# Designs tried in a protein design run: peptides against a protein of PDB entry 7PB4. Part 48

Target 1, 105 residues: chain A of PDB entry 7PB4
Amino acid sequence: KMLNIKEYKEKLLSTLGEFLEDHFPLPDRSVKKKKKNIQESSVNLITLHEMLEILINRLFDVPHDPYVKISDSFWPPYVELLLRNGIALRHPEDPTRIRLEAFHQ
Target 2, 218 residues: chain B of PDB entry 7PB4
Amino acid sequence: DALQMAVGYFEKGPIKASQNKDKTLEKHLKTVENVAWKNGLASEEIDILLNIALSGKFGNAVNTRILKCMIPATVISEDSVVKAVSWLCVGKCSGSTKVLFYRWLVAMFDFIDRKEQINLLYGFFFASLQDDALCPYVCHLLYLLTKKENVKPFRVRKLLDLQAKMGMQPHLQALLSLYKFFAPALISVSLPVRKKIYFKNSENLWKTALLAVKQRNR

## One batch from the design tools (peptide; aimed at target 1 I5 K9 L12, target 2 F154)

Design b2_p15_3 (made by RFdiffusion4)
Pose (drawn by RFdiffusion4):
Structure b2_p15_3 (pose): chain A 91 residues (1-28, 43-105), chain B 212 residues (1-189, 196-218), chain P 15 residues (1-15)
Amino acid sequence: KMLNIKEYKEKLLSTLGEFLEDHFPLPDVNLITLHEMLEILINRLFDVPHDPYVKISDSFWPPYVELLLRNGIALRHPEDPTRIRLEAFHQ
Amino acid sequence: DALQMAVGYFEKGPIKASQNKDKTLEKHLKTVENVAWKNGLASEEIDILLNIALSGKFGNAVNTRILKCMIPATVISEDSVVKAVSWLCVGKCSGSTKVLFYRWLVAMFDFIDRKEQINLLYGFFFASLQDDALCPYVCHLLYLLTKKENVKPFRVRKLLDLQAKMGMQPHLQALLSLYKFFAPALISVKIYFKNSENLWKTALLAVKQRNR
Amino acid sequence: ELELYLKVQELVELT
C-alpha cells in the first residue's frame, strides 16, 4: 500500500512539475518558480499545522499569488495581507 | 450520404462571408435534425457534432440547435463526454450552451455506454458549483453521478458552505441528502429537479428508455 | 487552471 502511494505521489509530482513549466513559466529582483512556491506552501501546511501562513516576499511573482488565490489554492490571512496559506484539501 | 455531407460541412468550420452560405448551413442543420428526430444519430456522428458545438466554432444558434438534436440511435461514447468536459474547461463556450449541455448530460445519462471515466471527472463537475447559473443542473448531474468514493470531506465542507451561502435550496438539499447517505460520519444531512424537462424526448428515444 | 487545482488537491491529500 505504501509503495503504491509513493509511486503515485512521485508520478503526480513529476507530471505536475512538467505541467507547471509548460503552462506557467516565469517572464524571463530574483523570482522563484511556481514550483518552489507551491513546495513552500505545502511544507508549511504540514510542518506548522497551527500556523500555515507564509510571508509574501519580493521573490513571489504577484501573478502567481493571484493565480493561486483565484483558483482556490491559496487563501489570504484575515488581517495580515503579507501572509497566505494553502487550502487544506485533506480535511 | 445525406448526413455525412453535413457532418463534413460542420467539420470544415465556419466559412467565408454569406452569399448563399446561410441557406447551405440551414440545409445541413435541417438534415442533421431530421435524421436525429426520425431515428437518431450514431455514436461517431455524435462524438463529432457535440464537440463541434461545444467548441468556439460557429455561433450560438448553431451550437444550440446541434445540442438540441444530439439524440442517439443506440448509445453515446464516454470518450465523447470526456472531450465535451474538456471543451467546457476550455472556457470559450457560452453560458446558455453550458446549461443546455448539462441538461443534455442529465437527460442522456442512461444512454452512455460507460460512466466510470465520467465519474473520474467528478472534480471538474463539482467545481462548477461555484457558478450559480449552473448550480441546479450541476447538482442534478452530481445526484446521478455520485458514488460512495466521491464523498470526500473537502467536498462535504464546501457543499455545506455553499448551502450556508445560498440557503437550503432543493437541489443542494438533495445532493446533501445523498452525501449523508453515503457518509453519515462526515455530516448529518432524487428526485424532482426544476427545469428537468426532457428537451430531447423523441418517440424512439422514449421506446429505448422504456426498453432500458 | 482547474486542472492545476485538482492536481494540487491530490498532491496535498497524498502529503

Design b2_p15_3_s1 (made by RFdiffusion4, then SolubleMPNN; from b2_p15_3, 5 letters changed)
Fold by OpenDDE base, seed 5:
Structure b2_p15_3_s1 (fold): chain B 105 residues (1-105), chain C 218 residues (1-218), chain A 15 residues (1-15)
Amino acid sequence: as target 1 above (105 residues)
Amino acid sequence: as target 2 above (218 residues)
Amino acid sequence: MLLLRLMVQELVELH
């Protein structure tokens, strides 16, 4: 039973990864090359998959403070996607922090 | 150059020590407006000013005026649009600014140099359909962006759900018709044969300016 | 997206 759950979880993660790559790919990094001056160009953006992993892990690791600080590696459209679809919530007092939605409530 | 000084002012921000901050701001804003409407702005100037308008660095009134004068001399960089969409998602701009941006994006669509990266934002634009204020403009944008590869079963379901909620809106009908064209098997519903595609505010704020840009670049 | 939400929800439930 436990092995089947692990295998299913891995399959689900893989399927989610593929889904996210197909439907919500990051902007091509090639866009960063030419214009030197905007400092924002040097930050490596994380994938939506990685962002979700961070949020899920934080929910389980620190259940009393399940909020993650939005860094420059968080592509703003991904943050907005999660918020608008009820997957994540902003901290009520700190808009720079988000958490995974509690789906059991 | 007066334009360079104005752009530089917006980029660096208001100097705290200036007693006449508002007069200086207005002077530079008028300079940008005058050049933009007469000659258009260079792609680099649009890149800087569009970023400023959406960053929340200035008040909504100033941001609105800057965004209204984002008229290209020749082209708009796709990179500038991607950055702009990024800022829209940060939530530092007003709802009215978001609406204005989508109107601008639709109006300026043909002047954007490339569409490859903008096409990658398709899912994010599609997710914005749920915003009632944005929905008409997002439908228009999606109508311009949609390729066969974007027409997925889940998106068809979402459009049908939106139609069920909002009724048979002309902008939704236009997009659904395009979806049916690309993937007729996914849309079993008979769509009314509308001979004319109609989007809200087809008369853009920039109609005269864009005509002038096209004439200069011909 | 409902599908994304459901997938994330299922992942959370499996933890």
Scores: peptide ipSAE 0.432, ipTM 0.621, DockQ to the pose 0.329
OpenDDE base, seeds 1, 2, 3, 4: peptide ipSAE 0.429, 0.420, 0.424, 0.416; ipTM 0.585, 0.567, 0.622, 0.475

Design b2_p15_3_s2 (made by RFdiffusion4, then SolubleMPNN; from b2_p15_3, 5 letters changed)
Fold by OpenDDE base, seed 4:
Structure b2_p15_3_s2 (fold): chain B 105 residues (1-105), chain C 218 residues (1-218), chain A 15 residues (1-15)
Amino acid sequence: as target 1 above (105 residues)
Amino acid sequence: as target 2 above (218 residues)
Amino acid sequence: MLELRLMVEELVELH
């Protein structure tokens, strides 16, 4: 039974990964910032997959404070997508923090 | 002003309001429509109303009317478009609303202030090609967005599969021709040499309004 | 997308 659950989880993760790659690809790193001289700190954007991973991990690692601080690495469209789809919620008092939705409540 | 009151009503107004039962709703809707078609809407107003139209807060008839009057005075914020796309993912809007949105997006494409974030949603749009009702308009949108970097083998396969399923549709042929231009090695099939790219005139709904916007911004 | 939500929900349940 446990092996089946692990295998199923792996399959599901793979399916999710594929789904995210197909529908929500990584922002092409090739946004060649035109060399305007501003030392714009090239904030590395994370994938939607990585964002979900962070949110899921936080939920399980710190269940009493499952909120993640939105960093510059969080691409706003992905944040909005998660929020609008009811996958994530903003902290009621701090809009810069989001958590994975509690689907079973 | 009357527009601000109308926008405020839609923002704060009743959930699941029916157009036929609410005189106040109709009044505010007419106000928005009148201003939008005469003068266009500010980017902030479009941001609010576009999200409302796609959120499922109101009935399909109301949402359709709101979406039809999303005519910019000057520009549309790419952020508004990104938010709108996020609502499409929720599935609370009707199929007809989705079609209308893509038609709108194509029609208003040149008025969107930036394209960087929209371009990153390429995969999302590409996935929508599977919807037969959306396919013509999505092809047009993708034709506008496609860069060399977007032309991947798996997408080529998907387009060819769609062509096999749907036949040689003009909109699909247009997109395939662009793909072949960027990556000729990925597309071995002979494409008809079309001198003119043909997409459905999705902009017809806004043709007069768009002309007026262009005239005001000259 | 509903599919994405469902997949995430299921993943959370498996955790």
Scores: peptide ipSAE 0.497, ipTM 0.619, DockQ to the pose 0.304
OpenDDE base, seeds 1, 2, 3, 5: peptide ipSAE 0.480, 0.462, 0.457, 0.469; ipTM 0.667, 0.843, 0.751, 0.760; seed 2 fails the geometry check

Design b2_p15_3_s3 (made by RFdiffusion4, then SolubleMPNN; from b2_p15_3, 6 letters changed)
Fold by OpenDDE base, seed 4:
Structure b2_p15_3_s3 (fold): chain B 105 residues (1-105), chain C 218 residues (1-218), chain A 15 residues (1-15)
Amino acid sequence: as target 1 above (105 residues)
Amino acid sequence: as target 2 above (218 residues)
Amino acid sequence: MLLLRLMVEELVELH
């Protein structure tokens, strides 16, 4: 049973990774050249997969304060995507912090 | 710059039409290796190359060579490490590459600019303890990362279960000793008082290079 | 988008 769960988890993570790469790719660094006004934040953006992993890990590591501070590496459209789909919640007092939604609470 | 051309080659990938693909690959790989071992790599170069090494874009032999030369000139970006860990979740790299990555992560730990996001990945690293090949290196990494807030009853149970399965491994004992230090009430088992925490540093592949980096940054 | 949510929910359950 545990082997099957591990294999299933690995398969699910792989599938999620592929899904996110295909449907929610990071904006090409090349496209940043044309629109003048987007502050070239020299900050390397993380993938949506990475963002989800951070949120999931925080939920389990610090369940009493499951909030993650939004860094410059968090692409704003990804944050909005998670919020709009009920996957994440903003901290009620600090909009710079988000948590994974408690799906089974 | 030869290094910029080499990094650009790995980033863009091999051009389909090149008859001498292998020679070109080897040339660029040697360029990266030479610069990395001599001077170290910039944080931006490490970001690009580390991502490539774990993405599965190239074969295991190439990925291994790239990963072995991920030597910083000054610092490694935490974001690069987070990205690297995300690739481990996707499973596009070999088991040997995963082992090498954890060895690298332990070796380069002090050169990572910040630890805030890496600390959030604690649960992911902890889950990797179940892999027998990774376990020694993951224990070492967790030893470096563990704070009092990370020491939870469920993690204590998992470590004790692993100890029951694997025996009294030095790396596992080191981690358990740290857990007992932070939360003595959670660990009733008598642990041997080890005065010296010993992680099998298999010959730190980067020891000489890291000494040179520290000397240049002084 | 529903698929993403379901996949995340399942991942959380498997942790």
Scores: peptide ipSAE 0.423, ipTM 0.376, DockQ to the pose 0.275
OpenDDE base, seeds 1, 2, 3, 5: peptide ipSAE 0.386, 0.401, 0.395, 0.397; ipTM 0.483, 0.435, 0.483, 0.480; seed 5 fails the geometry check

Design b2_p15_3_s4 (made by RFdiffusion4, then SolubleMPNN; from b2_p15_3, 6 letters changed)
Fold by OpenDDE base, seed 1:
Structure b2_p15_3_s4 (fold): chain B 105 residues (1-105), chain C 218 residues (1-218), chain A 15 residues (1-15)
Amino acid sequence: as target 1 above (105 residues)
Amino acid sequence: as target 2 above (218 residues)
Amino acid sequence: MLELRLMVEQLVELH
């Protein structure tokens, strides 16, 4: 039974990865043209998959404070996607923090 | 202001207690429609109403009517479009609403204030090519957005696969021709030299409205 | 998409 759960988990992760790649691909890194002077730090955006992993891991690693701070690496459309789908919630007092939704409520 | 009241109604939702919910809804919808077609809407109004139209808060008929009157007075905020695309991903809107949105986006493309974030949505739009109903309009949108950096081998393969499945569609050929222009080495197939790129522009629901907008902003 | 939410829910249940 445990082996089946692990295998199923792996399969699910793989399926999720494929699904995210197909339907929610990474935004194309706009090579911000080198305008010379402004060190616009090319913020490396993370994938939606990575974002979900971070949220899931935080939920299990720190269940008493399952919130993740939104960094510049979080692409706003992904954040909104998660929030609007009920996958994530904003912290009630700090809108810069989000958590994975508690599905078992 | 009647428009502000109408927008506020849609934003806050119907007050539970009104027996005449449908009449009130219709009144406010007509107000928005009238202003939009006569004068256009402010960017802030479009931001609110576009979000509502795609959120699934109202029925398909209402959403369709709202979306049809998303005519700018001057500009559309790029942020509004980004938010709208996020709603498309949630899937609470109908297929017809999605089609209408892409038609709207193509029609209003020149009125979007910035394109940087829209360009980042390239992958999202490209993924929508698999929807047969969306494909013609998405191809047109991608034709407007495509840069050399967007032309990747995997996207070329997907386009060719779509062509194999759907046949040589004019909209797909137009996009492929652009891809070949940017990356000729990736497309070995001889594309017919079409002098004219044919997107279904004939059905622009906003043609008259857009002409009026352009005249007002001159 | 409902599918995404369902997949995430299932994934959480399996942790």
Scores: peptide ipSAE 0.508, ipTM 0.596, DockQ to the pose 0.325
OpenDDE base, seeds 2, 3, 4, 5: peptide ipSAE 0.465, 0.474, 0.500, 0.475; ipTM 0.867, 0.854, 0.871, 0.852; seeds 2, 3, 5 fail the geometry check

Design b2_p15_4 (made by RFdiffusion4)
Pose (drawn by RFdiffusion4):
Structure b2_p15_4 (pose): chain A 91 residues (1-28, 43-105), chain B 212 residues (1-189, 196-218), chain P 15 residues (1-15)
Amino acid sequence: KMLNIKEYKEKLLSTLGEFLEDHFPLPDVNLITLHEMLEILINRLFDVPHDPYVKISDSFWPPYVELLLRNGIALRHPEDPTRIRLEAFHQ
Amino acid sequence: DALQMAVGYFEKGPIKASQNKDKTLEKHLKTVENVAWKNGLASEEIDILLNIALSGKFGNAVNTRILKCMIPATVISEDSVVKAVSWLCVGKCSGSTKVLFYRWLVAMFDFIDRKEQINLLYGFFFASLQDDALCPYVCHLLYLLTKKENVKPFRVRKLLDLQAKMGMQPHLQALLSLYKFFAPALISVKIYFKNSENLWKTALLAVKQRNR
Amino acid sequence: FEALLYQKVQELVEL
């Protein structure tokens, strides 16, 4: 059961990465890829379940933040505009 | 054959400026509906015309008439439905066309050969609940399509939030009752739906439905 | 593409 889940997760992650690079590229400060941004968000969601917010730095491409916001993937902090969290789809 | 000429004409897409082209388009569309309303269309022709109508090609009237004449002689391939859902996700489709398509999918539900691959698109179907123009028809569709495996906690939470936003709407209440039946531990709280008139009810389709 | 992204990310978070 565990190995099946692992194979599925790895396959989904690889295909997601390819999809991101194919359909959401950077334009050319130092910006990070959308993949790294999603990784940071997913890591913070499970590492700190009581505060899953991550600060928005200059490396976050505003179009990526707005993309994640429009599609219900990322959520804004009720008061602090510099923080965003990942939607807890697992619950 | 008389129908295949019209299918090929619609596969060629829209053509030049109209000198006599309006009459040609009308003749081809009339031929298709006559065949559809007399004895029905085959699966291949339906696969072609449904996806042509749900694409950006041709105007709204042509797509509306094609959707209103999408009557199967036997069955409907599910891959056609999958491609139709992919065309819906493209976004170059009219709102009224989308409403008509959901109405058609609800009306033609028992004439799809398989529905497992369609159930795999439950997520795409559920995401369309945000749109308040598609909400009743999407709810009617999900009432038919929902299995036990589809009742995920996230979807229950989002449906409860949508109920709180819109109020206890009939279609939302029917879908929520189905969710309660399938997963009572995740939440506490088929049949009549408004605007559920069968626009595609020909006599032959009626005898096939009764034979079903 | 945005809908596909949402679905893929949702499935990954569920895991």

Design b2_p15_4_s1 (made by RFdiffusion4, then SolubleMPNN; from b2_p15_4, 6 letters changed)
Fold by OpenDDE base, seed 4:
Structure b2_p15_4_s1 (fold): chain B 105 residues (1-105), chain C 218 residues (1-218), chain A 15 residues (1-15)
Amino acid sequence: as target 1 above (105 residues)
Amino acid sequence: as target 2 above (218 residues)
Amino acid sequence: SSQLLRQMVEELVEL
C-alpha cells in the first residue's frame, strides 16, 4: 500500500510536470551575454513544477510554518498564477512569503 | 546625446538631490517623447524604458507617459516583452498601466522581432481574460497568437463560461470564431459568422506613429 | 488549466 502511494505520487508529479511544461514553460532567456560588467546574477529561474514541489514539501515538512520565502528564482508570473488560482496564499504580514493553500479547510 | 542622457536618467535615477527634480524629470521625459514620436526608439532604449515604466520606479503618470512613447524605430525585442510580462505580475504597476501595456502590445505586435517566447506565454495571457478591464485587449492579443495547438477543450470551456458571464462580447466572439476555425469539433455552438473581426482598439493611440515606422522601414 | 492545476495539486497534497 505505501509503495503504491509513493509510486502514485511520483506519477502524479510527473504528469503535473508534463502539464506545466506544456502550458506554462519558462521563457528561454536568450543569455545574450552582453558583457556589461553588471553581475546580473544569472538568477536561475526554477520551473513551476519545482516551485510547487518546494511549496508542497514545506507544507509537509513544516506544517506549523508552511510559508516559503519568495526568492529571485521565483518567476513572478508563476507566483501570480498560483496566487490568482488560489493554489498559493501570501502571508498576511509578510508579502515575501507564500504557502500552499490548505485545500481541506 | 540628449536621448542617451534621458534614458540614463530613467535607468540610473537622479544622481543629485537636485531641488529641481521635477523639472529635470519633465525635461528628460519630453526628450524621450520627442524622439520616440519623430524617429522611434532603438530596441535597446525600449528594453530599458519599458521595464522602467512597469517596475513601479516612478509614479503612474510618468509610467503612463513612458509607455505611450514606446514606439520602435525598427523592431522591439521579444525579450523586452517577456520581461515586461514579468513586471506586470510583480504588481507594482497600476491597472491602467496594465491595460495600456496590452494595448501597446497589440499595437506593436508586428514590430516584435520574434514570437516564439511570446507564444510560450499564451497560458498566462489566457489567464488574464478573467480581468474585465484587460479582457478586450487580451482577446485581441490571443487572436494574434492563437495556433491550432493552443485550442484545447479546457480553454474552449473557459471562453464559453466567460461569454456566459459577460455576454456576447465582440472580442470574445472573434476569439471563439478563431477557435472554431482551428477546432470545429470543440465548439458545437453556432457562432455568428462575423465577416469583420472587431476589436475596440481599431483607432490605435499609435496609428500615426506606426504609419511613420512602416514608412521608415520600407 | 487552472482548475486542472488546482485539482492536481490538491490530489498531491491529499497523498
Scores: peptide ipSAE 0.299, ipTM 0.827, DockQ to the pose 0.272
OpenDDE base, seeds 1, 2, 3, 5: peptide ipSAE 0.237, 0.237, 0.218, 0.237; ipTM 0.813, 0.811, 0.789, 0.802; seed 5 fails the geometry check

Design b2_p15_4_s2 (made by RFdiffusion4, then SolubleMPNN; from b2_p15_4, 7 letters changed)
Fold by OpenDDE base, seed 1:
Structure b2_p15_4_s2 (fold): chain B 105 residues (1-105), chain C 218 residues (1-218), chain A 15 residues (1-15)
Amino acid sequence: as target 1 above (105 residues)
Amino acid sequence: as target 2 above (218 residues)
Amino acid sequence: SSMTLRLMVQELVEL
């Protein structure tokens, strides 16, 4: 039973990953480093899949404080997408923190 | 030149020492407006100023004025649009600024150099259909962007749900008609064969400027 | 997409 759940979870994660890649890909940062001194902090943006994984893991690992701090690796459109679709919630007192919505409430 | 000084002012921000910050701001804003409406702006200038307008660095009145004068001399970089969409999602701009941006994006669509990256944003634009203020303009944008690969059952369902909620809006009907064209099996409902697709005229704010741009680029 | 995404995430969380 547990093995089946793990396999099913992996399959769901894979399917979700494919869905997210197909419908919500990151824009190609084809901005070649032309020499101008703009410290475009080459912050590597994470995928929406990775963002969701972080949120899910936080919910399970720290259920009493399931909030994740929004890092520079979080692409703002992804944050907005999660918030707008009721997948994530912003912390009421700290707008820099988001959590996965508790779907059982 | 005066334009470079103005752009530099907006980019670097106001130097602390000026007692008349508002007069300086107004001077530079007028410079940008005058050049934009007369000659258009270079792609680099649009890149800088568009990000400034959407970043929340300045007040809504200033941001609105900047955004209204985002008129290209030749082209707009798609990278500027991608960055702009990111800024829209940071939540530092007003709802009116978001509406204005989508109007601008539709009006300037043909002047964007490439569409590949903008097409990747399809899902984000589609998600914005739920905003009643944005919906007419987003439908128009999606009408311009939609490819066969974008037409999915879940998106059809969402459009039909929106139609059920909002009524038979011309902009929704236009988008649904396009969806039916690409995937007739997904839309069983007889859409009224409207011979004329009707979107709100997003170009009205820039009509004269757009004509001038088209004339310069011929 | 929003509903599909939400449902997919919900299913993952409920597992």
Scores: peptide ipSAE 0.337, ipTM 0.843, DockQ to the pose 0.260
OpenDDE base, seeds 2, 3, 4, 5: peptide ipSAE 0.305, 0.303, 0.310, 0.327; ipTM 0.818, 0.815, 0.815, 0.832

Design b2_p15_4_s3 (made by RFdiffusion4, then SolubleMPNN; from b2_p15_4, 7 letters changed)
Fold by OpenDDE base, seed 4:
Structure b2_p15_4_s3 (fold): chain B 105 residues (1-105), chain C 218 residues (1-218), chain A 15 residues (1-15)
Amino acid sequence: as target 1 above (105 residues)
Amino acid sequence: as target 2 above (218 residues)
Amino acid sequence: SSQTLRLMVQELVEL
């Protein structure tokens, strides 16, 4: 039973990943970083799939504080997408923190 | 030159210039406006100024004036548009600024150098249809972007739901008609055959400028 | 769709 749940979860994650890649891909940043200022930290943007994985994992790992701090790797459109669709919520006192919506409440 | 100084001021200038009373701010803004309307702006200048207008660095009045003068000399970089959409999602700009941006994006659509990355943003634009103030302009943008591969059952349902909520809006009907063209099996509803697709005239703000740009690029 | 995305995420959270 547990193996089936893990396999099913993996399948769902894979399906979700495919869906997100098809409908909400990252813009191709292959635009030549003009070499000017060296110090622009190559902020590696994570995929929406990875962002959701982080949020899901946080909810399971730390259910009493399920909030994740928004990092520079979080593409703002993804954050907005999650918030607007009721998938994520901002922390009421700290707008830099978001959590998955508790769908069971 | 005066334009470089003006752009430099907006790029490097005071982080919180909320005061419309700054003579220096007004001087530089007028410089940008004058050049933009006479000659258009280079893609690099638009890249800088567009992001500034949407970043919340300046007040709404200044941001509005900057956006109104985002007129290209030749082309707009697609990357500038992608960055601009990111700034819109940060939420530091007003609702009126968002509306103005979408009007601008529609008006300047043909001057954007590439569409590949903008097409990838289709889902984000589609999600903005729920905003009543944006909906007419987003429909127009989606009308320009929509390909057969974008027409999915869930998007059809969403458009029909919006129509049920908002009524038979001309801009929704235009988009639905395009969807029906690409995927007739997904739309069972009889759409009125409109010979002319009418969107809100987003171009009115830039009509004269757009004519001038087209003449210079001939 | 936003709804599809929400449903998929919900299903994952419920697992």
Scores: peptide ipSAE 0.327, ipTM 0.839, DockQ to the pose 0.275
OpenDDE base, seeds 1, 2, 3, 5: peptide ipSAE 0.306, 0.230, 0.315, 0.274; ipTM 0.822, 0.817, 0.831, 0.819

Design b2_p15_4_s4 (made by RFdiffusion4, then SolubleMPNN; from b2_p15_4, 7 letters changed)
Fold by OpenDDE base, seed 3:
Structure b2_p15_4_s4 (fold): chain B 105 residues (1-105), chain C 218 residues (1-218), chain A 15 residues (1-15)
Amino acid sequence: as target 1 above (105 residues)
Amino acid sequence: as target 2 above (218 residues)
Amino acid sequence: SSMLLRLMVKELVEL
């Protein structure tokens, strides 16, 4: 029974990863490394998969404060996607913090 | 030049010391408008001004006027569009600004230098179909972007659900017809053979300017 | 699908 749950979880994570890569890939910012002082904030954007992993892990690791601070690595379209689809919620007092939605309620 | 000063004003923001902030803003805005409608803007100027219009740095009236004058001299950089979509998702712009942006994006679509990165945004545009105000324009954009690889069973279901909710809208029918063309097996429903595809005329705001751009680039 | 994404995430959290 436990092995089947673990295998199922791994399969779901893999399927989710593939789905996210296929349908919500990061745009390649790589092209115009040309010279001028555009502070292209050299901030490495994380994948939507990585963002979800962070949110899930925070929910399990710190259930009393399941909020993650939005960093510059969080691509705004991903944040909006999660919020609009009811996957994540903003902190009521701090719009810079988001949590995974409690799907059990 | 006057245009560089105007763009620099919007980029850097109002210098604290000017007593007549509104007059200065209006002067620079008129400068941008005049150049944009007469000659078009360089890709770099569009990059700067488009981000400003969507960032929420200025009021909705100013942002609307800036967006209306995002007319290219030659091309629009794809990177500018990707950045713009990011700003739309920050939520600092009004609903009317979002509508105007999608209208602009459809109207200026042929002047965007590349489509590779915009095609990667397909899922985000598709997610915006649920917004009733955006839906007509997003359908038109998706009609321009859709490739065979984008036509998936879940997207077909979503479009059919939207049609069930909103009725047989011409823009939804156009997109569904394109989906059926790419993947006939996914759409069992007989779509009425519309001889003419009708989208809401997004180009009307820029019709004269677009003609001028096409004439300059011949 | 936004719905599919939500369902997949829900299922993952419930496991």
Scores: peptide ipSAE 0.317, ipTM 0.835, DockQ to the pose 0.274
OpenDDE base, seeds 1, 2, 4, 5: peptide ipSAE 0.280, 0.210, 0.310, 0.293; ipTM 0.788, 0.780, 0.831, 0.802

